# Peptides against a protein of PDB entry 7MKK: the designs that were tried, part 84

Target 1, 71 residues: chain A of PDB entry 7MKK
Amino acid sequence: SMKEKVKAKLVEIRKFVPFIRRVRIDFQDTLSKVQGHRLDALVNLLDREDVSMSSLNKIEVIIDKLRTRFN

## One batch from the design tools (peptide; made by RFdiffusion4, then SolubleMPNN)

Design b2_p27_8_s2 (from b2_p27_8, 10 letters changed)
Fold by OpenDDE base, seed 1:
Structure b2_p27_8_s2 (fold): chain B 71 residues (1-71), chain A 27 residues (1-27)
Amino acid sequence: as target 1 above (71 residues)
Amino acid sequence: SEEEKKEEEELLELLDELFKEEEEERK
């Protein structure tokens, strides 16, 4: 079902939460305040269970860009 | 809620902008 697919995708995306937290901390001095707040908000968003597949796909792209920039 | 969904979409757009400069640099 679509519901199960969303939950499975969320599980996969959540694997990157530790990475996002590390980026937030390791680069806190180089990130602007607003950038830091947005990363915090991203982590908070991934704590929810009502995120759509569309949003999860967008988040995946964002995480890929984070990986490209911050390795 | 609908308000939360709008805020979520705005957040995702703003997060995508985080890399706008780097994307332009790669062009």
Scores: peptide ipSAE 0.256, ipTM 0.697, DockQ to the pose 0.108
Fold by OpenDDE base, seed 5:
Structure b2_p27_8_s2 (fold): chain B 71 residues (1-71), chain A 27 residues (1-27)
Amino acid sequence: as target 1 above (71 residues)
Amino acid sequence: SEEEKKEEEELLELLDELFKEEEEERK
């Protein structure tokens, strides 16, 4: 079902939370305060259980861009 | 809620903009 697919996608995306936290800390001096705050908000968003598939797909693109920029 | 959905969409747009200047520099 779609509900099961959303839950599975959320589990996969949450595997990147440690990576996002590492980017936030390792590049804290490079990022502006507002950029750092937005990364913190992204981590907080992934703690929720009511995130849509559309949002999860957008988050996946953002994580891919983070990986490209920060390895 | 509808307010939470709007805040979430705004956050995702702002996060995408984080890379806008970098993408333009690579062109």
Scores: peptide ipSAE 0.254, ipTM 0.695, DockQ to the pose 0.107
Fold by OpenDDE base, seed 2:
Structure b2_p27_8_s2 (fold): chain B 71 residues (1-71), chain A 27 residues (1-27)
Amino acid sequence: as target 1 above (71 residues)
Amino acid sequence: SEEEKKEEEELLELLDELFKEEEEERK
């Protein structure tokens, strides 16, 4: 079902939460306060259970960009 | 709620803007 697909996608995306947290901390001095807050908000968003598939797909693109820049 | 969805979309748009400079550099 779509619900099951969303849950599976969320599990896969959550695998990157430690990476996002590390970026937030390791580059805190080079990130603006607003950039840091947005990364915090991204982590908080992924802690939720009610994220849509469309949002998860957008988050995946954002994480890919983070990996390109910081990985 | 619809308001929460709107706030989420705004956050995602703002996060995407984080990489605007790098994207323009690659074009």
Scores: peptide ipSAE 0.254, ipTM 0.695, DockQ to the pose 0.108
Fold by OpenDDE base, seed 3:
Structure b2_p27_8_s2 (fold): chain B 71 residues (1-71), chain A 27 residues (1-27)
Amino acid sequence: as target 1 above (71 residues)
Amino acid sequence: SEEEKKEEEELLELLDELFKEEEEERK
């Protein structure tokens, strides 16, 4: 079901939460305050249980770009 | 709520904008 697919995607995306937190801290001096706040908000969003598949797909693209920039 | 969904979409759009400069540098 779609619900099961969303849950599976959420589990996979949540595996990157430690990475996002690390980027936020390690590059705090490089990031602007607003960029840091947005990363914090991204982590908070991933703590929710009601994130749509559309949002999860967009988050996946964002994480891929983070990985490209911050390795 | 619908308001929360709009705020979420705005956040995702703003996060995507973080990488435009890097993408332009690679061209």
Scores: peptide ipSAE 0.255, ipTM 0.696, DockQ to the pose 0.107

Design b2_p27_8_s3 (from b2_p27_8, 13 letters changed)
Fold by OpenDDE base, seed 1:
Structure b2_p27_8_s3 (fold): chain B 71 residues (1-71), chain A 27 residues (1-27)
Amino acid sequence: as target 1 above (71 residues)
Amino acid sequence: SAEEKREMEELNKLLDELFEEEQKEKA
């Protein structure tokens, strides 16, 4: 079901939360306040259970961009 | 660099789109 797919995707995306937190902290001096806030909000969003598949797919792209930029 | 700036702008755009979508869905 779509619900199960969303749940599975959320589990996979949450594996990157530690990475996002590391980016937030390790690059805090090079990130703007707005960028830092956005990363915090992203992590907080991933704590929710009602995130849509569309949002999860966008988050995946965001994580890929973060990985490219910050390794 | 200009490349890094463009990459960050793209990232910011994606974040904006994400949060806009979330606001729409939760409103």
Scores: peptide ipSAE 0.382, ipTM 0.790, DockQ to the pose 0.862
Fold by OpenDDE base, seed 4:
Structure b2_p27_8_s3 (fold): chain B 71 residues (1-71), chain A 27 residues (1-27)
Amino acid sequence: as target 1 above (71 residues)
Amino acid sequence: SAEEKREMEELNKLLDELFEEEQKEKA
């Protein structure tokens, strides 16, 4: 079902939360306040259980961009 | 560099789109 697909996607995306937190801390001095706030908000969003598949797909793209830039 | 600036602008755009969508879903 779509519900199960969303749950599975959320589990996979949450595996990157430690990475996002590390980016936030390791590059804090080079990130703007807005960028730092956005990363914090991204982590907080992933703590929720009601994230849509559309949002999860966008988050995946964002994580890919972060990985490209910050390894 | 110019490339780094473009990459950050793209990332910021994606983040904006994400949070705009989330706000719309909550409303």
Scores: peptide ipSAE 0.382, ipTM 0.789, DockQ to the pose 0.927
Fold by OpenDDE base, seed 5:
Structure b2_p27_8_s3 (fold): chain B 71 residues (1-71), chain A 27 residues (1-27)
Amino acid sequence: as target 1 above (71 residues)
Amino acid sequence: SAEEKREMEELNKLLDELFEEEQKEKA
């Protein structure tokens, strides 16, 4: 079911939370205040259980962009 | 660099789209 797919996707995406936190801290001096806030908000969003597949797909793209730029 | 600027702009756009979607879902 779609619900099961969302749950599985969320589990996979959450594996990158430590990475996002690391980016936030390691690059705090180079990131703008707005970007820092956005990364914090992104981590907080991933604490929720009601994230849609659409949002999770967007988050995956965001993580890929972060990985490309920040290792 | 111009490349870095473009990459950051793209990232910001994606983040904006994400949070706009989340706000719509909560409304």
Scores: peptide ipSAE 0.382, ipTM 0.789, DockQ to the pose 0.857
Fold by OpenDDE base, seed 3:
Formats: structure tokens, C-alpha cells, sequence
Structure b2_p27_8_s3 (fold): chain B 71 residues (1-71), chain A 27 residues (1-27)
């Protein structure tokens, strides 16, 4: 079901939360306040259970961009 | 660099789109 797919995708994406947190901290001096706040908000969003598949797919793209930029 | 600036602008755009979508979905 779609609900099961969303749950599975959320579990997968949450594996990158430690990475996002590391980017936020390690590059805090390089990131603008807005960028830092957006990363914090992204982590907080992933703590929720009611994230849509559309949002999860966008988050996956964002994580990919972060990995490319910061590794 | 110009490349880094473009990459960051793209990332910011994606983040903006994400949060706008979240606000719309919950409105």
C-alpha cells in the first residue's frame, strides 16, 4: 500500500539524519543563518511520522545535493 | 566560486520548495 511505501521510504531517508546533522555542525561557520536554520528544519521534519511521499522524494534529492557538496 | 554559488542557490531552491509543499499539504 501507499502507506507502507511511505513508511519504508521514511525509514530509508532517516538513515541520513546523522549526515545532515554533521553537515549542519561541521559547516556551521560556512553556512548562512538561513541555510543552517533550513537544515535544522529538515532534520525536525524527518522526526515526524506524517511526511508525504512527495516530500520524502524531494528530501532524497536534497540529501543527494548535500552529499555532492559536502560529502 | 560561481559554481558553488549556483549549487547553493539550487539547494536553497529545493529546500524552499520542500517547505512550501509542507505548508500547502497541512493548510
Amino acid sequence: as target 1 above (71 residues)
Amino acid sequence: SAEEKREMEELNKLLDELFEEEQKEKA
Scores: peptide ipSAE 0.379, ipTM 0.788, DockQ to the pose 0.852

Design b2_p27_8_s4 (from b2_p27_8, 9 letters changed)
Fold by OpenDDE base, seed 1:
Order: C-alpha cells, then sequence, then structure tokens
Structure b2_p27_8_s4 (fold): chain B 71 residues (1-71), chain A 27 residues (1-27)
C-alpha cells in the first residue's frame, strides 16, 4: 500500500539524520542562524509520521546532493 | 571551503522551496 511505501521511505531517509546533523555542526560557524535552523527543521520534519511521499522524494534529492558534496 | 559554503547555500535554498511545498500540503 501507499501507506507502507511511505513508511518504508521514511525509515530509509531517517538513516541520514546523523549525517544531516554532522553537516549542521561542521558548518555551524559559517551558516547563518536561519540556515542552521533550516537544517534543524529538516531533522525535525523527519521525526514526523505524517510526511507525504512527495515531500519524502524531495527530501531524498536534497540529502543526495548533500552526500555528494559533503561526503 | 568558500565553494562548499556556496554549494550548501544553494542546497538550503532548495530546502526552503521544500518547506514551502510542505506548508502547502499541510494547509
Amino acid sequence: as target 1 above (71 residues)
Amino acid sequence: MKEEEEELKELLELLDELFEEVEKEKA
């Protein structure tokens, strides 16, 4: 079902939360307060269970770009 | 470093766009 697919996608994306947190900390001195807040908000968003598949797919693209640039 | 910072800024702009969409979906 779509619900199960969303759940599975969310589980996979959540594996990158520690990486996102690391990027946030590594660049803390260069990020503005609002930029840091955006990364924090991304992590918080991934703690929710009501994220749509559309949003999860977009988040995955962002994470892939982060991984490509920041290991 | 500066190049990486600029790349990060661009990615954060994409994140802003994402949150605009998320807010629209929640509205």
Scores: peptide ipSAE 0.155, ipTM 0.657, DockQ to the pose 0.512
Fold by OpenDDE base, seed 3:
Structure b2_p27_8_s4 (fold): chain B 71 residues (1-71), chain A 27 residues (1-27)
Amino acid sequence: as target 1 above (71 residues)
Amino acid sequence: MKEEEEELKELLELLDELFEEVEKEKA
């Protein structure tokens, strides 16, 4: 079901939360408050259980780009 | 680090787009 697919995708994406937090910390002094807040909000969003598949797909793209750029 | 900063800025723009969409979905 779509519900189970969402849950599975959320589990996979959550594996990258520590990485996102690391990027946030590594660039803390460079980022504006608003930019830092966006990364914090991304982490917080992934803490929720009610994230849509559409949102998860977009988050996956962002994480893939982060991984490519910041390893 | 200027190149990485520019790349991060581009990614943060994608985050802005994401959150605009998330807010629309929540509304």
Scores: peptide ipSAE 0.154, ipTM 0.655, DockQ to the pose 0.516
Fold by OpenDDE base, seed 2:
Structure b2_p27_8_s4 (fold): chain B 71 residues (1-71), chain A 27 residues (1-27)
Amino acid sequence: as target 1 above (71 residues)
Amino acid sequence: MKEEEEELKELLELLDELFEEVEKEKA
């Protein structure tokens, strides 16, 4: 079902939450308040269970870009 | 450092677009 697919995708994406937190900390001194808030909000979004598959797919692309450049 | 900051800025712009989409989906 779509619900099962969403849950599976969320589990996979959540593996990268520690990485996102590290990026947030590594650039803490150079990020604006708004920019820092966006990264914090991304982590908080991934703590939720009501994220759409569309959003999760876009988040995955963003994380892949982050990993390529920063890890 | 400057190059990495620019790359991060581009990714943060993508995050802004993502959050606009999330708000639209929840409205």
Scores: peptide ipSAE 0.157, ipTM 0.659, DockQ to the pose 0.516
Fold by OpenDDE base, seed 4:
Structure b2_p27_8_s4 (fold): chain B 71 residues (1-71), chain A 27 residues (1-27)
Amino acid sequence: as target 1 above (71 residues)
Amino acid sequence: MKEEEEELKELLELLDELFEEVEKEKA
């Protein structure tokens, strides 16, 4: 089901939450409050269970870009 | 650092777009 697919994708994406947090900390002194908040909000979003497949797909793209560009 | 910051800025712009979509989905 779509619900099961969403859950599976969410589990996979959540594996990168520690990485996102690390990026947030590594750039703490260079990020504006707004920029830092955006990364925090991304982590918080991934803690939710009501994220759509569409949103998860977009998040995956963002994380992939982070992974390739930041360590 | 400067290049990385610029790249991060671009990614954060993508996050803005993401959150706009998330808010639309909630509405």
Scores: peptide ipSAE 0.158, ipTM 0.659, DockQ to the pose 0.539

## One batch from the design tools (peptide; made by RFdiffusion4, then SolubleMPNN)

Design b2_p28_1_s1 (from b2_p28_1, 10 letters changed)
Fold by OpenDDE base, seed 3:
Order: C-alpha cells, then sequence, then structure tokens
Structure b2_p28_1_s1 (fold): chain B 71 residues (1-71), chain A 28 residues (1-28)
C-alpha cells in the first residue's frame, strides 16, 4: 500500500537526519540565517509521521544535493 | 481531516520546493 511505502521511505530518509544536522552546524557561518532555519525546519519535518511521498521524494533530492556540496 | 491533511502536504511541498531552489544558490 501507499501508506506502507511512505512509512518505509520515511525510515530510510530519517537515516540522513544526523547528516543534515552536521551540515547545519558545520557550515553555520557560511549559511545565511534563513538557510539555517530552513535546514532546521527540514529536520523537524522528518520528525513527523504525516509526510507525503511527494515530500519524501523531494527531501531525497535535497539530501543528494547536500551530499554533493558538503560531503 | 482529509482536507486539512491535503493542505498540510501542499504546504510541505511548497516549503521543499523553496529549499531546493535555495540549495542551488549556495556558494559552496
Amino acid sequence: as target 1 above (71 residues)
Amino acid sequence: SEEEMKRLHEEQDRFLDELLEEIDKLPV
């Protein structure tokens, strides 16, 4: 079911929360306040259970972009 | 409600779209 797929995807994406937190802190001086706040909001979003598959797919793209630039 | 959930997901998507654009503009 779609619900089960969302749950599985969320579990996988949450594995990158520590990475996102590291990016937020390690590059705090380079990031603008707005950018920092958005990364904080991203982490907060991943703490929720009511996230759509569309959102999770976009988050995956975001993580890939961050990995390319910061890792 | 179903309608509130739909609105929430749309807001999440808008936030993420803006974040995607922001990341592409990072000087890193």
Scores: peptide ipSAE 0.620, ipTM 0.889, DockQ to the pose 0.860
Fold by OpenDDE base, seed 5:
Structure b2_p28_1_s1 (fold): chain B 71 residues (1-71), chain A 28 residues (1-28)
Amino acid sequence: as target 1 above (71 residues)
Amino acid sequence: SEEEMKRLHEEQDRFLDELLEEIDKLPV
C-alpha cells in the first residue's frame, strides 16, 4: 500500500539526518540565517510521521544535491 | 482530517521547493 511505501521511504531518508546536521554545523559561519533555519526545519520535518510521498521524494533530491556539493 | 492532511502536505511541499532554490545559492 501507499502508506507502507511512505513509511519505508521515511525510514531510509531518516538515515541522512546526521549528514544534514553536519552540513548545518560545518558551514554555520557562511550560511545566511535563512539558509540555516531552513536546514534546521528540514531536520525537524523528518522527525514527523505525517510526511507525504511527494515531500519525501523532494527531500531525497535535496540530500543528493547536498551530497554533491558537500561530500 | 483528510483536508487538514492535504493542507499540511501542501505546506511541506512549498517549504521544500523554497529550500531547493536556496541550495543553489549556498556559498560553497
Scores: peptide ipSAE 0.619, ipTM 0.889, DockQ to the pose 0.776
Fold by OpenDDE base, seed 2:
Structure b2_p28_1_s1 (fold): chain B 71 residues (1-71), chain A 28 residues (1-28)
Amino acid sequence: as target 1 above (71 residues)
Amino acid sequence: SEEEMKRLHEEQDRFLDELLEEIDKLPV
C-alpha cells in the first residue's frame, strides 16, 4: 500500500538524519542563523510520522545536494 | 482529518521547496 511505501521510504531517509545533524553542527559558524534553523527544521520534519511521499522525495533531493557538497 | 492532512502536506512541501532554493546558496 501507499502507506507502507511511505513508511519504508521514511525509514530509509531517516538513515541520513545523523549526516544532516553533522552538517548543521560542523558548519554552524559558517551558516547563517536562518540556514541553521532550516536544517534543524528538516531534522524535526523527519522525526514526524505524517510526512508525504512527495515530501520524502524532495528531502531525498536535498540530501543528495548536501552529500555532493559535504561528502 | 483528510483536510488537515492535506494542509499539513502542503505546508511541508512549501518548506521543502524553499529549502531546496537555499541549499544551492549555502556558503560551503
Scores: peptide ipSAE 0.620, ipTM 0.890, DockQ to the pose 0.742
Fold by OpenDDE base, seed 1:
Structure b2_p28_1_s1 (fold): chain B 71 residues (1-71), chain A 28 residues (1-28)
Amino acid sequence: as target 1 above (71 residues)
Amino acid sequence: SEEEMKRLHEEQDRFLDELLEEIDKLPV
């Protein structure tokens, strides 16, 4: 079901939460306040259970971009 | 409600779209 697919995708995306937190902290001095806040908000979003597949797909793109830049 | 959930998801998408725009501005 779509619900199961969303749940599975969310589990996979959540594996990158530690990475996002590391980016947020390690580059805090180079990030603007807005950028830091948005990364915090991203982590908070991933803590929710009511995230759509559309959102999860966009988050995956964001993570890929972050990995390219910071890893 | 279903309508409220739809609005929530739309807000999430808007937030993420804005974040995507900011990613390209992050330091290398």
Scores: peptide ipSAE 0.621, ipTM 0.889, DockQ to the pose 0.800

Design b2_p28_1_s2 (from b2_p28_1, 9 letters changed)
Fold by OpenDDE base, seed 3:
Parts: C-alpha cells; sequence; structure tokens
Structure b2_p28_1_s2 (fold): chain B 71 residues (1-71), chain A 28 residues (1-28)
C-alpha cells in the first residue's frame, strides 16, 4: 500500500538525520541564520509521522545536494 | 481532518521547495 511505501521511505530517509545535523553544526559559521534554521526544521520534519511521499522525495533531493557539497 | 492534512502537506511542500532553492545558493 501507499502507506507502507511512505513508512519504508521515511525509515530510509531518517538514516541521514545524523548527516544533516552534522552539516548544520560543522558549517554553522558559513551558513546564514535562515539556512541554519531551515536545516533544523528539516530534522524536525523527519521526526514526524505525517510526511507525504512527495515531501520525502524532495527531502531525498535535498540530501543528495548536501552530500555533493558537504562531504 | 482531510482539509487540515492537505494544508499541512502544502506547507511542508512549500518549505521544502524554498529549501531546495536555498541549497543552490550555499557558499560552498
Amino acid sequence: as target 1 above (71 residues)
Amino acid sequence: SEEEKKKLEEEQDKFLDELLEEIDKLPV
């Protein structure tokens, strides 16, 4: 079911939460306050259960972009 | 409610769209 697919995707995306937290902290002085806040909000979003597949797909793109720039 | 759920999803999508745009502007 779609619900099961969403849950599975959420589990996989949550594996990158430590990475996002690391980016937020390691580059805190380089990031703007707004950018830092948005990364915090992204982590908070991933702690929720009510995230759509559309949102999860966008988050995956964001993570891929972050991985490209923040090795 | 379904209406509240839809509104929440739209807000989440808007937030993520803005974040996607900001990622390309990062000074890295």
Scores: peptide ipSAE 0.559, ipTM 0.860, DockQ to the pose 0.784
Fold by OpenDDE base, seed 1:
Structure b2_p28_1_s2 (fold): chain B 71 residues (1-71), chain A 28 residues (1-28)
Amino acid sequence: as target 1 above (71 residues)
Amino acid sequence: SEEEKKKLEEEQDKFLDELLEEIDKLPV
């Protein structure tokens, strides 16, 4: 079911939360306040259970972009 | 409700779209 697919995707995406936190902290001095807050908000979003498949797909793209720039 | 759910998804999408724009502007 779609519900099960969302749950599975969310579990996989959450594996990157430590990476996002690392980006936020390691580059804290170079990130703008807005950028820092957005990364914090991204982590907070992933703590929620009501994230749609559409959102998860976008988050995956974001993570891929971050990985390209930050390891 | 379905209306509230839709609104939430739209807000999430808006946030993520803005974040996508910011990623390309990161300092590194």
Scores: peptide ipSAE 0.560, ipTM 0.860, DockQ to the pose 0.761
Fold by OpenDDE base, seed 2:
Structure b2_p28_1_s2 (fold): chain B 71 residues (1-71), chain A 28 residues (1-28)
Amino acid sequence: as target 1 above (71 residues)
Amino acid sequence: SEEEKKKLEEEQDKFLDELLEEIDKLPV
């Protein structure tokens, strides 16, 4: 079902939460407050259960962009 | 409700769209 597909995608995306946290912490002194808050909010969003497939797909793009720059 | 779900998705999408714009501005 779509619900199961979303849940599976969420599990896969959550594997990158530690990476996002590391980016947030490692560059804390260089990030603006807004940028830091946005990364925190991204992590918080992934802690939720009510994330749509559309949102998860966008988050995947964000993570890919972060990995390209910080990997 | 479906309306609440739609509103939540719109808020999440708005946040993520703004974040996408900010990613390129992050210090490397």
Scores: peptide ipSAE 0.561, ipTM 0.862, DockQ to the pose 0.755
Fold by OpenDDE base, seed 5:
Structure b2_p28_1_s2 (fold): chain B 71 residues (1-71), chain A 28 residues (1-28)
Amino acid sequence: as target 1 above (71 residues)
Amino acid sequence: SEEEKKKLEEEQDKFLDELLEEIDKLPV
């Protein structure tokens, strides 16, 4: 079902939370306050269970962009 | 409620769209 697919996608995306936290900390001194806040908010969003498939797909794009720029 | 769900999704989408725009402005 779609509900099951959303839950499965959320589990996979949550695997990248440590990576997002590392980006936030490693570049803390170069990030603007706004950028830092948004990364924190992204982590907080992933703690929720009421995230749509559309949102999860956007988060996946964000993570891919971060992975491209940060190793 | 369905209305609350819709509002939440819209807020989440707006946040994510703004974050996507900010990624290109990252210093590295």
Scores: peptide ipSAE 0.560, ipTM 0.861, DockQ to the pose 0.727

Design b2_p28_1_s3 (from b2_p28_1, 11 letters changed)
Fold by OpenDDE base, seed 3:
Structure b2_p28_1_s3 (fold): chain B 71 residues (1-71), chain A 28 residues (1-28)
Amino acid sequence: as target 1 above (71 residues)
Amino acid sequence: SEKKKKELEEEQDKFLDELLEVIDELPE
């Protein structure tokens, strides 16, 4: 079911939460307060259970972009 | 409710769309 697919995707995306936290700290000096807050909000969003597949797909794109810039 | 669920999803999508722009501004 779609519900099961969403749950499975959420589990996989949550594996990147530590990575997102590292990015937030690594770029802290170059990010504005607003930008930093948005990354924090992304982590908070992933703690929720009510995230759509559309949102999860966008988060995956965000993570991929972060991975290309974070070494 | 379904209405509130839809509103939440739309807000999440808007937030993520804006965040994508923020990520593109990060240094290479």
Scores: peptide ipSAE 0.459, ipTM 0.839, DockQ to the pose 0.800
Fold by OpenDDE base, seed 5:
Structure b2_p28_1_s3 (fold): chain B 71 residues (1-71), chain A 28 residues (1-28)
Amino acid sequence: as target 1 above (71 residues)
Amino acid sequence: SEKKKKELEEEQDKFLDELLEVIDELPE
């Protein structure tokens, strides 16, 4: 079902939370206040269970962009 | 409710769209 697919996708996306936290800390001095706040908010969003497939797909794009810019 | 669900999804989508713009401004 779609509900099951959303839950499975959320589990996979949450695996990148430590990576996002590392980006936030490792580049803290070069990030603006707004950039840092947005990354913190992204982590907080991933703690929620009421995230749509559309949102999860956007988050995946965001993570891919971060992976491209930060190794 | 379905109304609250829709509102939450719209807020999340707006946040993520703005975040995409912010990420494009991150240092290389």
Scores: peptide ipSAE 0.456, ipTM 0.838, DockQ to the pose 0.792
Fold by OpenDDE base, seed 1:
Structure b2_p28_1_s3 (fold): chain B 71 residues (1-71), chain A 28 residues (1-28)
Amino acid sequence: as target 1 above (71 residues)
Amino acid sequence: SEKKKKELEEEQDKFLDELLEVIDELPE
């Protein structure tokens, strides 16, 4: 079911939360306040259970971009 | 409700679209 697929996708995406936190902290001095806040908000979003498949797909793209820029 | 669910999804999408722009401006 779609519900099960969303749950599975969310679990996979959450594996990158530590990475996002690392980006936020390790590059804190080079990030603007806005950029830092947005990364914090992304982590907070992933703590929720009501994230749609559409949102998860976008987050995956964002993570790929972060990985390209920060390891 | 379905209406509230849709609104939440739209807000999430809006946030993520903005974040995509922010990410493109991150330092190398």
Scores: peptide ipSAE 0.459, ipTM 0.839, DockQ to the pose 0.753
Fold by OpenDDE base, seed 4:
Structure b2_p28_1_s3 (fold): chain B 71 residues (1-71), chain A 28 residues (1-28)
Amino acid sequence: as target 1 above (71 residues)
Amino acid sequence: SEKKKKELEEEQDKFLDELLEVIDELPE
């Protein structure tokens, strides 16, 4: 079902939460307050179970952008 | 309700769209 597909995608995306947290902390001095708060909010969003597939796909794009800009 | 679900999804999408813009301002 679509619901199960969403859950599976969410599990995969959550694997990048530690990476997002590392970006937030390791680059805290470089990030603006807005950027830091947005990253915190992203982590919080991924703790939820009611995230749509469209949102998860956008989050994947975001993670890819972060991975490109941060090593 | 389905209405509330849709509103939540729209709010989440808006947040993510704004985050994408913020990421473009991150250092290279």
Scores: peptide ipSAE 0.461, ipTM 0.839, DockQ to the pose 0.796

Design b2_p28_1_s4 (from b2_p28_1, 12 letters changed)
Fold by OpenDDE base, seed 5:
Structure b2_p28_1_s4 (fold): chain B 71 residues (1-71), chain A 28 residues (1-28)
Amino acid sequence: as target 1 above (71 residues)
Amino acid sequence: MEEEMKKLHEEQEKFLDELLEVIDELPE
């Protein structure tokens, strides 16, 4: 079911939470307040269970962009 | 409940779209 697919995708995306937190900390002194708050909000969003498949797919794109830029 | 969830998902997508723009401004 779509519900099962969403749950499975969320589990996989949550594996990148430590990476997002590292980006936030490593660049803390150079990030604007807006940039820092949005990265914090992304981590908070991944703690939720009520996230759509479309949102999870966008988060995957965001993580890929961060990995390309910082790795 | 369904309409509330739809609105929540729309706000989440708006947030993520704005975050994509912010990421392009991050330092190298």
Scores: peptide ipSAE 0.537, ipTM 0.866, DockQ to the pose 0.752
Fold by OpenDDE base, seed 2:
Structure b2_p28_1_s4 (fold): chain B 71 residues (1-71), chain A 28 residues (1-28)
Amino acid sequence: as target 1 above (71 residues)
Amino acid sequence: MEEEMKKLHEEQEKFLDELLEVIDELPE
């Protein structure tokens, strides 16, 4: 079902939460308050269960951009 | 409930669209 697909995708995306947190902390002194807040908000979003497949796909793009930039 | 969920998802997508624009401005 779509619900099961969303749940499975969310589990896979959540594997990158530690990476996002690491980026947030490692660059804390160079990030603006807004940038830091947005990264925190991204992590908080991933803590939710009510995230759409569309949103999860966008989050994948975001993670890919972060990985490209921060290895 | 469905309308509430739709609204929530729309707001989440707006947030993510904004975040996509800002990530390119993150420090290297």
Scores: peptide ipSAE 0.537, ipTM 0.867, DockQ to the pose 0.713
Fold by OpenDDE base, seed 4:
Structure b2_p28_1_s4 (fold): chain B 71 residues (1-71), chain A 28 residues (1-28)
Amino acid sequence: as target 1 above (71 residues)
Amino acid sequence: MEEEMKKLHEEQEKFLDELLEVIDELPE
């Protein structure tokens, strides 16, 4: 089902939560308040189960951008 | 899709779109 596909994708995306947290902490001195708060909010969003597949795909793009900039 | 869930997803999408813009402003 679509619901099961979303859950499976969410599990995969959640594997990057530690990375997002590291970006937030390791670069906190160069991040603006807005940037820091947005990264915290992203982690909080990933703690939810009611996230759409569209949102999960966008989060994947965001993670790829973060990896390019910070890895 | 339930109307409240639709609104929630729209808010999530808006948040993520704004976050994409914020990411582009991160230091290189």
Scores: peptide ipSAE 0.538, ipTM 0.867, DockQ to the pose 0.741
Fold by OpenDDE base, seed 3:
Structure b2_p28_1_s4 (fold): chain B 71 residues (1-71), chain A 28 residues (1-28)
Amino acid sequence: as target 1 above (71 residues)
Amino acid sequence: MEEEMKKLHEEQEKFLDELLEVIDELPE
């Protein structure tokens, strides 16, 4: 079901939460206040279970972009 | 409930779209 797919995708995306937290902290002085706040909000979003598949796919793109720039 | 959930998802996507733009402003 779509619900099961969302749950599985969320589990996979949550594996990157430590990475996002690392980027937020290690590059705190390089990131603008807006960028830092948005990364914090992204982590908070991933703590939720009411996230759509569309949103999870966008989060995956965001993580890939962060990995390219910071890892 | 369904309409409120739809609105929540739309707000989440707007947030993520804005975040994508912010990340794209970072130097390559």
Scores: peptide ipSAE 0.537, ipTM 0.865, DockQ to the pose 0.852

